# Peptides against a protein of PDB entry 4X86: the designs that were tried, part 6

Target 1, 56 residues: chain A of PDB entry 4X86
Amino acid sequence: EGPQLLLSEAVSRAAKAAGARPLTSPESLSRDLEAPEVQESYRQQLRSDIQKRLQE

## One batch from the design tools (peptide; aimed at target 1 A10 A17)

Design b1_p12_1_s2 (made by RFdiffusion4, then SolubleMPNN; from b1_p12_1, 7 letters changed)
Fold by OpenDDE base, seed 3:
Structure b1_p12_1_s2 (fold): chain B 56 residues (1-56), chain A 12 residues (1-12)
Amino acid sequence: as target 1 above (56 residues)
Amino acid sequence: AFEAALQQALLG
């Protein structure tokens, strides 16, 4: 429940916007970023950031 | 009211 945004997708978009190309394959990077513990940390950070913005 | 509804939609 809550916002369902993938960290791997966010990183891919950011890299493309910045014109950055990783040394490793995009598939390998996405696999690491989609690990459950990494995704959970991202979800918690995203929730916290949204709450802070709404309280302004 | 708007802020509460938005919090429910995004963080619920």
Scores: peptide ipSAE 0.021, ipTM 0.498, DockQ to the pose 0.122
OpenDDE base, seeds 1, 2, 4, 5: peptide ipSAE 0.021, 0.021, 0.021, 0.021; ipTM 0.510, 0.500, 0.498, 0.510; seed 4 fails the geometry check

Design b1_p12_1_s3 (made by RFdiffusion4, then SolubleMPNN; from b1_p12_1, 5 letters changed)
Fold by OpenDDE base, seed 3:
Structure b1_p12_1_s3 (fold): chain B 56 residues (1-56), chain A 12 residues (1-12)
Amino acid sequence: as target 1 above (56 residues)
Amino acid sequence: AFAEALQQALLG
């Protein structure tokens, strides 16, 4: 199947881009992941990925 | 900044 973006990969890339190191607590990371813009972006990505699979 | 970077990663 076509490439799909996993949230774990997105988080890793974002952490690298932001220069984030494992200095923050898991709670802080969870808070960031729960941000509305993050949730919406992930929803859109998932929808896109599903549509791609259906079209392939 | 992390949330924004994550958004860009997801949209990119």
Scores: peptide ipSAE 0.095, ipTM 0.661, DockQ to the pose 0.279
OpenDDE base, seeds 1, 2, 4, 5: peptide ipSAE 0.066, 0.069, 0.024, 0.027; ipTM 0.599, 0.598, 0.511, 0.519; seed 4 fails the geometry check

Design b1_p12_1_s4 (made by RFdiffusion4, then SolubleMPNN; from b1_p12_1, 7 letters changed)
Fold by OpenDDE base, seed 2:
Structure b1_p12_1_s4 (fold): chain B 56 residues (1-56), chain A 12 residues (1-12)
Amino acid sequence: as target 1 above (56 residues)
Amino acid sequence: AFEEALQQELLG
C-alpha cells in the first residue's frame, strides 16, 4: 500500500511529526534501529509487536 | 502524539 520504510525512518518521521525527542537523540535511536543485525524479518516482527502495543 | 504518528508511519 504505502512505500517501504525502514523502521528507523518510520520512528524518526513519527518523532519529528509529534515533536518528540528521545533522551538519547533521534539520531542515536535511528542508528541502533539501522544496525545490520536488525534483519528484515526482525523489523517486520518488531513493527508488528509495536503496533500491537500501541493503543492510541 | 508520538504514538499516533508512529502508527500512521507503520501503517503506511
Scores: peptide ipSAE 0.290, ipTM 0.840, DockQ to the pose 0.406
OpenDDE base, seeds 1, 3, 4, 5: peptide ipSAE 0.273, 0.276, 0.273, 0.282; ipTM 0.833, 0.834, 0.835, 0.834

Design b1_p12_2 (made by RFdiffusion4)
Pose (drawn by RFdiffusion4):
Structure b1_p12_2 (pose): chain A 56 residues (1-56), chain P 12 residues (1-12)
Amino acid sequence: as target 1 above (56 residues)
Amino acid sequence: SFSEALTEAYEG
């Protein structure tokens, strides 16, 4: 489809492809991925990378 | 594997 805008969904899809199951729960992992610092860092990385590829 | 899959999800 396209680049995942939600970091929680990106991690979920990556773990499934890696066959990784959480020690805790998917709900606990998702809660931690929604921390503002983590989501903001992801958004900034995405913005920077899209602009760079657009620079062609 | 996890890092490759995470990159793919990130790049679409």

Design b1_p12_2_s1 (made by RFdiffusion4, then SolubleMPNN; from b1_p12_2, 6 letters changed)
Fold by OpenDDE base, seed 5:
Structure b1_p12_2_s1 (fold): chain B 56 residues (1-56), chain A 12 residues (1-12)
Amino acid sequence: as target 1 above (56 residues)
Amino acid sequence: AFEAALQEALLG
């Protein structure tokens, strides 16, 4: 349950928009960001942030 | 810029 957004996708989109490029390969970065524990932490934070935004 | 873009990507 909850938001089904991938951190790797969010970071990639942000990088493109900001013109930011990682020093490591995009594939390596994506692999790290797609790790289950990282994705879960992101999902929890995203959910929390959305809730906070809705209360503003 | 990255932070703003990331926020947009996350929360739309």
Scores: peptide ipSAE 0.170, ipTM 0.766, DockQ to the pose 0.530
OpenDDE base, seeds 1, 2, 3, 4: peptide ipSAE 0.166, 0.164, 0.162, 0.043; ipTM 0.764, 0.762, 0.759, 0.588

Design b1_p12_2_s2 (made by RFdiffusion4, then SolubleMPNN; from b1_p12_2, 6 letters changed)
Fold by OpenDDE base, seed 3:
Structure b1_p12_2_s2 (fold): chain B 56 residues (1-56), chain A 12 residues (1-12)
Amino acid sequence: as target 1 above (56 residues)
Amino acid sequence: RFAEALQQALLG
């Protein structure tokens, strides 16, 4: 249940769509974002935020 | 736009 994409992949796709270029290397960013505690915490928060946005 | 793109990446 819930989002199955890695946070790093979601961020990369969003950055491309928005025309954003990160200052940090993609490899370094992915390493940080793929940390289990970061991934899970952000997944929970983002899931909640998205649900709220859909109901607004 | 980034937030919308992120939403699409997760739900689309």
Scores: peptide ipSAE 0.136, ipTM 0.745, DockQ to the pose 0.425
OpenDDE base, seeds 1, 2, 4, 5: peptide ipSAE 0.134, 0.035, 0.035, 0.139; ipTM 0.751, 0.568, 0.563, 0.753; seeds 2, 5 fail the geometry check

Design b1_p12_2_s3 (made by RFdiffusion4, then SolubleMPNN; from b1_p12_2, 6 letters changed)
Fold by OpenDDE base, seed 1:
Structure b1_p12_2_s3 (fold): chain B 56 residues (1-56), chain A 12 residues (1-12)
Amino acid sequence: as target 1 above (56 residues)
Amino acid sequence: PFAEALQQALLG
């Protein structure tokens, strides 16, 4: 439940928008970012950030 | 290893 935006997708879009290119391949980076513990931490952060914005 | 490090950064 809650936001299910993938961290790997968010990072890819941010990198593209900023014109940033990591030293490692995008595929390898995405694989690491899609680890379940990392994705869950990101989901919790998104939920927290959205709640903070709504409370401002 | 990178995933674990990133998790700690996100949790901190």
Scores: peptide ipSAE 0.052, ipTM 0.590, DockQ to the pose 0.062
OpenDDE base, seeds 2, 3, 4, 5: peptide ipSAE 0.052, 0.048, 0.023, 0.048; ipTM 0.589, 0.586, 0.495, 0.580

Design b1_p12_2_s4 (made by RFdiffusion4, then SolubleMPNN; from b1_p12_2, 7 letters changed)
Fold by OpenDDE base, seed 3:
Structure b1_p12_2_s4 (fold): chain B 56 residues (1-56), chain A 12 residues (1-12)
Amino acid sequence: as target 1 above (56 residues)
Amino acid sequence: AFEAALQQALLG
């Protein structure tokens, strides 16, 4: 429940916007970023950031 | 009211 945004997708978009190309394959990077513990940390950070913005 | 509804939609 809550916002369902993938960290791997966010990183891919950011890299493309910045014109950055990783040394490793995009598939390998996405696999690491989609690990459950990494995704959970991202979800918690995203929730916290949204709450802070709404309280302004 | 708007802020509460938005919090429910995004963080619920």
Scores: peptide ipSAE 0.021, ipTM 0.498, DockQ to the pose 0.125
OpenDDE base, seeds 1, 2, 4, 5: peptide ipSAE 0.021, 0.021, 0.021, 0.021; ipTM 0.510, 0.500, 0.498, 0.510; seed 4 fails the geometry check

Design b1_p12_3 (made by RFdiffusion4)
Pose (drawn by RFdiffusion4):
Structure b1_p12_3 (pose): chain A 56 residues (1-56), chain P 12 residues (1-12)
Amino acid sequence: as target 1 above (56 residues)
Amino acid sequence: EAFHAALDEAVH
């Protein structure tokens, strides 16, 4: 489809492809991924990378 | 390695 805008969903797809299951629970992992610092860092990385590829 | 490769595909 396209680049995943939600980091929680990106991690979930990655874990599934890697066959990884959490020690805790998917709900606990998602809660931690939603921390503002983590989501903001992801959004900035995404903005920077899209702009760079657009620079062609 | 597999987790990070899948994460790259999901985010790009």

Design b1_p12_3_s1 (made by RFdiffusion4, then SolubleMPNN; from b1_p12_3, 7 letters changed)
Fold by OpenDDE base, seed 3:
Structure b1_p12_3_s1 (fold): chain B 56 residues (1-56), chain A 12 residues (1-12)
Amino acid sequence: as target 1 above (56 residues)
Amino acid sequence: SAFEEALKKALL
């Protein structure tokens, strides 16, 4: 349950919007950001942040 | 990856 947003996708969008480019390959970056522990942490934070925004 | 670590610091 909860939001099903990928951190890797969020980072990609943010990087494009900012015109930023990673020094390492985008593929390697995405792989690391898609690691289960990283994604789970992001999911928890995202859920919390959304709840906070809804309470504003 | 310095970029990756910076992103993790900012986003996590």
Scores: peptide ipSAE 0.068, ipTM 0.586, DockQ to the pose 0.118
OpenDDE base, seeds 1, 2, 4, 5: peptide ipSAE 0.044, 0.031, 0.025, 0.029; ipTM 0.566, 0.513, 0.503, 0.513

Design b1_p12_3_s2 (made by RFdiffusion4, then SolubleMPNN; from b1_p12_3, 7 letters changed)
Fold by OpenDDE base, seed 5:
Structure b1_p12_3_s2 (fold): chain B 56 residues (1-56), chain A 12 residues (1-12)
Amino acid sequence: as target 1 above (56 residues)
Amino acid sequence: SAFAEALQQALS
């Protein structure tokens, strides 16, 4: 539930901004980052971080 | 703030 902010998209944007390139294929990286358990952990952490910032 | 509370609710 809630907004779906994909970890794979966040990593892709960060890598592009930093000019970084992974050693593995983009497809393999995306597959790992889009795994349900990884995405859920990211969503929970992101929610927590945003809530902390809003309460500062 | 009301905005912060609304955003927290939307993200839950």
Scores: peptide ipSAE 0.037, ipTM 0.617, DockQ to the pose 0.108
OpenDDE base, seeds 1, 2, 3, 4: peptide ipSAE 0.037, 0.034, 0.032, 0.032; ipTM 0.607, 0.597, 0.590, 0.589

Design b1_p12_3_s3 (made by RFdiffusion4, then SolubleMPNN; from b1_p12_3, 6 letters changed)
Fold by OpenDDE base, seed 1:
Structure b1_p12_3_s3 (fold): chain B 56 residues (1-56), chain A 12 residues (1-12)
Amino acid sequence: as target 1 above (56 residues)
Amino acid sequence: SAFEAALQKALS
């Protein structure tokens, strides 16, 4: 419902910014990172990190 | 809190 925060997108952008290229392919990496359990873990971690840092 | 609720919504 809110903004989409996909780990696959985050990693893709970070890799591009760092000039890093996956050994296999960006598409293969994205496929792995789009797995439901991976995305859920990322969502939970992101929420936890923001809550901790903002202390609210 | 309100912040937590808003974050829950945004990251749901």
Scores: peptide ipSAE 0.033, ipTM 0.599, DockQ to the pose 0.093
OpenDDE base, seeds 2, 3, 4, 5: peptide ipSAE 0.029, 0.026, 0.029, 0.029; ipTM 0.540, 0.539, 0.530, 0.555

Design b1_p12_3_s4 (made by RFdiffusion4, then SolubleMPNN; from b1_p12_3, 7 letters changed)
Fold by OpenDDE base, seed 1:
Structure b1_p12_3_s4 (fold): chain B 56 residues (1-56), chain A 12 residues (1-12)
Amino acid sequence: as target 1 above (56 residues)
Amino acid sequence: SAFAEALKKALS
């Protein structure tokens, strides 16, 4: 369980907001960011960060 | 708060 946020989506939105475009295709970037180990690390980090904020 | 508890649940 936990938050359902893809790192690929987060990066895509952040890049768009910053007006940044990757040198590689968006598809290539998404493939890298959607790797299971990457997504799991992001999920854990996101969960940890939010929990820390809630404890403040 | 209720909001915090809801988030804690969602993050479980």
Scores: peptide ipSAE 0.026, ipTM 0.518, DockQ to the pose 0.111
OpenDDE base, seeds 2, 3, 4, 5: peptide ipSAE 0.026, 0.025, 0.026, 0.026; ipTM 0.524, 0.511, 0.512, 0.523

Design b1_p12_4 (made by RFdiffusion4)
Pose (drawn by RFdiffusion4):
Structure b1_p12_4 (pose): chain A 56 residues (1-56), chain P 12 residues (1-12)
Amino acid sequence: as target 1 above (56 residues)
Amino acid sequence: TFLEALEEAYFG
């Protein structure tokens, strides 16, 4: 489809492809991925990378 | 494998 805008969904997809299951729960992992610092860092990385590829 | 899948999800 396209680049995943939600980091929580990107991690869920990656773990499934890697066959990884959490020690805790998917709900606990998702809660931690929603921490503002983590989501903001992801948004900034995405913005920077899209602009760079657009620079062609 | 996890990092490659995470990059794929990130780039689409």

Design b1_p12_4_s1 (made by RFdiffusion4, then SolubleMPNN; from b1_p12_4, 6 letters changed)
Fold by OpenDDE base, seed 5:
Structure b1_p12_4_s1 (fold): chain B 56 residues (1-56), chain A 12 residues (1-12)
Amino acid sequence: as target 1 above (56 residues)
Amino acid sequence: AFDAALREALLG
């Protein structure tokens, strides 16, 4: 329930758009960002941020 | 640039 966007995917898209390249491999970064606790924290923050934007 | 891109990727 709620937003089902992957933080790893968002970071990847942002990095490509900005021309940023991490020092670690994309696979390692994705692994860290796809950790359940990280994804859950992101989901909660995303939900909050979306709600804030809707109130603007 | 990255911050803006990330924000749009997350919330856009």
Scores: peptide ipSAE 0.139, ipTM 0.743, DockQ to the pose 0.526
OpenDDE base, seeds 1, 2, 3, 4: peptide ipSAE 0.133, 0.131, 0.124, 0.131; ipTM 0.737, 0.740, 0.733, 0.736

Design b1_p12_4_s2 (made by RFdiffusion4, then SolubleMPNN; from b1_p12_4, 6 letters changed)
Fold by OpenDDE base, seed 5:
Structure b1_p12_4_s2 (fold): chain B 56 residues (1-56), chain A 12 residues (1-12)
Amino acid sequence: as target 1 above (56 residues)
Amino acid sequence: AFEAALQEALLG
């Protein structure tokens, strides 16, 4: 349950928009960001942030 | 810029 957004996708989109490029390969970065524990932490934070935004 | 873009990507 909850938001089904991938951190790797969010970071990639942000990088493109900001013109930011990682020093490591995009594939390596994506692999790290797609790790289950990282994705879960992101999902929890995203959910929390959305809730906070809705209360503003 | 990255932070703003990331926020947009996350929360739309």
Scores: peptide ipSAE 0.170, ipTM 0.766, DockQ to the pose 0.539
OpenDDE base, seeds 1, 2, 3, 4: peptide ipSAE 0.166, 0.164, 0.162, 0.043; ipTM 0.764, 0.762, 0.759, 0.588

Design b1_p12_4_s3 (made by RFdiffusion4, then SolubleMPNN; from b1_p12_4, 6 letters changed)
Fold by OpenDDE base, seed 2:
Structure b1_p12_4_s3 (fold): chain B 56 residues (1-56), chain A 12 residues (1-12)
Amino acid sequence: as target 1 above (56 residues)
Amino acid sequence: AFEEALRAALLG
């Protein structure tokens, strides 16, 4: 439950918007970012960040 | 720029 966003997609969009490129291959980066434990941590942090924004 | 872009991508 909660926001259903993929960290890999979010990072890709952010990098593109900023004109940044990863030092590693996109495939390797995506593999790391799509790991279940990483995705779960991201979901928790995203939830927390949204809550912080709502408090502003 | 990247940090702000990340916030926009996640929360925008």
Scores: peptide ipSAE 0.048, ipTM 0.550, DockQ to the pose 0.519
OpenDDE base, seeds 1, 3, 4, 5: peptide ipSAE 0.020, 0.045, 0.023, 0.025; ipTM 0.483, 0.545, 0.503, 0.527

Design b1_p12_4_s4 (made by RFdiffusion4, then SolubleMPNN; from b1_p12_4, 5 letters changed)
Fold by OpenDDE base, seed 5:
Structure b1_p12_4_s4 (fold): chain B 56 residues (1-56), chain A 12 residues (1-12)
Amino acid sequence: as target 1 above (56 residues)
Amino acid sequence: AFEEALQEALLG
């Protein structure tokens, strides 16, 4: 339940849109961002942020 | 720019 967006995908899209490039390979960055604990933290934060935006 | 793009990717 909740948002199904992956942090790795969100970061990748944002980096592409902003023209930002990591010092390490995109694959290495994605590997770190796809860690279960990181993804869960992201999901919770995303849910919270969306709720805040809706309440403003 | 990255922050804005990230917010749009997440919340947009």
Scores: peptide ipSAE 0.199, ipTM 0.780, DockQ to the pose 0.512
OpenDDE base, seeds 1, 2, 3, 4: peptide ipSAE 0.193, 0.197, 0.198, 0.052; ipTM 0.777, 0.779, 0.775, 0.573

Design b1_p12_5 (made by RFdiffusion4)
Pose (drawn by RFdiffusion4):
Structure b1_p12_5 (pose): chain A 56 residues (1-56), chain P 12 residues (1-12)
Amino acid sequence: as target 1 above (56 residues)
Amino acid sequence: DEELLERVAEVL
């Protein structure tokens, strides 16, 4: 489809492809991925990378 | 899938 805008979904799709199951639960992992610092860092990385590819 | 794994590893 396209680049995943939600880090939590990106991580869920990556774990499934890797066959990884959490020691805790998917709900605990997702809560931690939603921490503002983590979501903001992801948004900035996405913004920087998209602009760079656009620089062609 | 490989690109997603690399991106997730860079962020986390």

Design b1_p12_5_s1 (made by RFdiffusion4, then SolubleMPNN; from b1_p12_5, 4 letters changed)
Fold by OpenDDE base, seed 2:
Structure b1_p12_5_s1 (fold): chain B 56 residues (1-56), chain A 12 residues (1-12)
Amino acid sequence: as target 1 above (56 residues)
Amino acid sequence: SAELLERVARIL
């Protein structure tokens, strides 16, 4: 329903904020991070962490 | 913001 919170996007933003660049290529890294199983794991972990935060 | 976190949690 809402915006997609992609791991690849999160990593990209974090890397830019830190002034870091991958040794290979941003596209190659993004491709790996966009794998469905990786994205799903990230989503689940993020949701869990947020839920824990809400319970504090 | 608890409200913001809640909204994000629903999206995921």
Scores: peptide ipSAE 0.041, ipTM 0.582, DockQ to the pose 0.072
OpenDDE base, seeds 1, 3, 4, 5: peptide ipSAE 0.040, 0.040, 0.039, 0.039; ipTM 0.584, 0.585, 0.582, 0.580; seed 5 fails the geometry check

Design b1_p12_5_s2 (made by RFdiffusion4, then SolubleMPNN; from b1_p12_5 with D1M R7F E10R)
Fold by OpenDDE base, seed 5:
Structure b1_p12_5_s2 (fold): chain B 56 residues (1-56), chain A 12 residues (1-12)
Amino acid sequence: as target 1 above (56 residues)
Amino acid sequence: MEELLEFVARVL
């Protein structure tokens, strides 16, 4: 089982915390962020960032 | 590393 970190959920939470709203509908943004290639890129970036922090 | 990623995924 791989880490199920949803980029769409992370962005939604970050936007809420910042008081920001998408220029498009939240549904359209979620659709774009739920694309498999985008989600995979996020997972890879997260892994890379964690690895960098562990090496510091 | 995998276990750490799983932990992060549960917390975020």
Scores: peptide ipSAE 0.030, ipTM 0.557, DockQ to the pose 0.065
OpenDDE base, seeds 1, 2, 3, 4: peptide ipSAE 0.028, 0.028, 0.027, 0.029; ipTM 0.558, 0.555, 0.548, 0.561

Design b1_p12_5_s3 (made by RFdiffusion4, then SolubleMPNN; from b1_p12_5, 4 letters changed)
Fold by OpenDDE base, seed 4:
Structure b1_p12_5_s3 (fold): chain B 56 residues (1-56), chain A 12 residues (1-12)
Amino acid sequence: as target 1 above (56 residues)
Amino acid sequence: TEELLQFVQEVL
């Protein structure tokens, strides 16, 4: 198919970089972030944001 | 789009 960017992975990396720890169950958070509707919204938002930056 | 996603995975 094609490259896939997981929101769960992005959040994990961001949290690690910031030294942050989730206040919720890591399993619950992962499940929520990997939900199909959330993942698709993230993909669209990320693409949109990058395109906007390129146009600036 | 596919190339953009690949770029994001490499940079972020």
Scores: peptide ipSAE 0.034, ipTM 0.582, DockQ to the pose 0.070
OpenDDE base, seeds 1, 2, 3, 5: peptide ipSAE 0.029, 0.030, 0.029, 0.030; ipTM 0.579, 0.580, 0.578, 0.579; seed 5 fails the geometry check

Design b1_p12_5_s4 (made by RFdiffusion4, then SolubleMPNN; from b1_p12_5, 4 letters changed)
Fold by OpenDDE base, seed 5:
Structure b1_p12_5_s4 (fold): chain B 56 residues (1-56), chain A 12 residues (1-12)
Amino acid sequence: as target 1 above (56 residues)
Amino acid sequence: MEELLERVQRIL
């Protein structure tokens, strides 16, 4: 059980930091970002990005 | 470096 790096949490933090608001409700956006296929794609991307950064 | 990549592969 590693740290849960959720895309929904990452986007929420980024949006707050940028002062950005979603065009849809935050709850609708969170639901879309919590979809298993979206979370899996994010996990794969994050793995790839960390691996690239460690190889630099 | 290799062990760190393996650890990242297990976490993500």
Scores: peptide ipSAE 0.029, ipTM 0.500, DockQ to the pose 0.050
OpenDDE base, seeds 1, 2, 3, 4: peptide ipSAE 0.025, 0.025, 0.026, 0.025; ipTM 0.499, 0.500, 0.499, 0.499

Design b1_p12_6 (made by RFdiffusion4)
Pose (drawn by RFdiffusion4):
Structure b1_p12_6 (pose): chain A 56 residues (1-56), chain P 12 residues (1-12)
Amino acid sequence: as target 1 above (56 residues)
Amino acid sequence: SFLEALSEAYNG
């Protein structure tokens, strides 16, 4: 489809493709991925990379 | 594998 805008969903697809199951639970992992610092860092990385590919 | 899948999810 396209680049995943939600980091929680990106990690969930990645873990499934890697066959990884959490020691805790998917709900605990998702809660931690929603921490403002983590989500903001992801949004900034996405913004930077899109702009750079657009620079062609 | 996890990092490649995460990169794919990030890049579409």

Design b1_p12_6_s1 (made by RFdiffusion4, then SolubleMPNN; from b1_p12_6, 6 letters changed)
Fold by OpenDDE base, seed 1:
Structure b1_p12_6_s1 (fold): chain B 56 residues (1-56), chain A 12 residues (1-12)
Amino acid sequence: as target 1 above (56 residues)
Amino acid sequence: AFEEALQQALLG
């Protein structure tokens, strides 16, 4: 339970919106960002950030 | 610009 948005997806959206292009291939970047430990850390931070926003 | 875009993608 909790936020299900992938960090890789968020980064991809941000990169496109900002016109940023990774120096490595997008697929390599996605692979790194989809690593379980990276995704879990992101999920925890996202959950915390959302909670903070809701408390404002 | 990337950080702002990321915030928008996540929280916008």
Scores: peptide ipSAE 0.171, ipTM 0.766, DockQ to the pose 0.476
OpenDDE base, seeds 2, 3, 4, 5: peptide ipSAE 0.040, 0.162, 0.041, 0.172; ipTM 0.575, 0.761, 0.576, 0.766; seeds 2, 5 fail the geometry check

Design b1_p12_6_s2 (made by RFdiffusion4, then SolubleMPNN; from b1_p12_6, 7 letters changed; failed a check: a repeat of another design)
Amino acid sequence: AFEAALQQALLG

Design b1_p12_6_s3 (made by RFdiffusion4, then SolubleMPNN; from b1_p12_6, 6 letters changed)
Fold by OpenDDE base, seed 5:
Structure b1_p12_6_s3 (fold): chain B 56 residues (1-56), chain A 12 residues (1-12)
Amino acid sequence: as target 1 above (56 residues)
Amino acid sequence: AFEAALQAALNG
């Protein structure tokens, strides 16, 4: 439940916007970012940040 | 409207 945004997608968009290139393969990076524990941590942080913005 | 949309997303 909650926002259905992937950390891997967010990082990909940020990298593209910044013109940044990772030293490791994008496949390896995506695999690490798509790990369930990493995604859950991101979801919790995203929810927290959005709630803070809603309260402002 | 934006705040309502975000709240709905959080509840989903």
Scores: peptide ipSAE 0.021, ipTM 0.554, DockQ to the pose 0.139
OpenDDE base, seeds 1, 2, 3, 4: peptide ipSAE 0.020, 0.020, 0.020, 0.020; ipTM 0.557, 0.560, 0.496, 0.565

Design b1_p12_6_s4 (made by RFdiffusion4, then SolubleMPNN; from b1_p12_6, 6 letters changed)
Fold by OpenDDE base, seed 3:
Structure b1_p12_6_s4 (fold): chain B 56 residues (1-56), chain A 12 residues (1-12)
Amino acid sequence: as target 1 above (56 residues)
Amino acid sequence: AFEEALQAALTG
């Protein structure tokens, strides 16, 4: 329910667009970003941001 | 530490 974007995917795309490379391996970064608690927080924030924009 | 910092950024 709600937005289904993965934070890991979003960060990966953003990093690529910015030409940024993490100091640690991409795999290590992805592992951290795919943690359930992190993903849930991102989902909540994304939903909130979308709702705010819709109300404006 | 990274997860903690990211969590704070996402909820802040």
Scores: peptide ipSAE 0.042, ipTM 0.583, DockQ to the pose 0.071
OpenDDE base, seeds 1, 2, 4, 5: peptide ipSAE 0.022, 0.021, 0.021, 0.022; ipTM 0.533, 0.510, 0.478, 0.539

Design b1_p12_7 (made by RFdiffusion4)
Pose (drawn by RFdiffusion4):
Structure b1_p12_7 (pose): chain A 56 residues (1-56), chain P 12 residues (1-12)
Amino acid sequence: as target 1 above (56 residues)
Amino acid sequence: ETTELLETVARV
């Protein structure tokens, strides 16, 4: 479809493709991925990369 | 696409 805007959904899809199951629970992992610092870092990385590919 | 997603997740 397209680049995943939600880090939590990106991680879920990556784990499934890797066959990884959490030691804790998907809910606990998602809660931690929603920490503001983690979501903000992801958003900045996405913004930077999109602008760079657009630079063609 | 799956490789790009794994690389993105690993970077984060």

Design b1_p12_7_s1 (made by RFdiffusion4, then SolubleMPNN; from b1_p12_7, 6 letters changed)
Fold by OpenDDE base, seed 5:
Structure b1_p12_7_s1 (fold): chain B 56 residues (1-56), chain A 12 residues (1-12)
Amino acid sequence: as target 1 above (56 residues)
Amino acid sequence: DVEELLAFVAAV
């Protein structure tokens, strides 16, 4: 339960918005971003951030 | 650093 946004997709959107390009190959970056532990960390961070904003 | 990357994404 909770937010189900993929980190890989979020990073792609963020990179586009910021005009940033990774120095690492897209394939290597995708591999790192799709790691389960990284995705879980992102989910928890996102949930935490939403909760913080709702409590302001 | 994964933590830095997560912060970057959250800031956008």
Scores: peptide ipSAE 0.076, ipTM 0.610, DockQ to the pose 0.124
OpenDDE base, seeds 1, 2, 3, 4: peptide ipSAE 0.047, 0.072, 0.075, 0.047; ipTM 0.607, 0.603, 0.608, 0.598

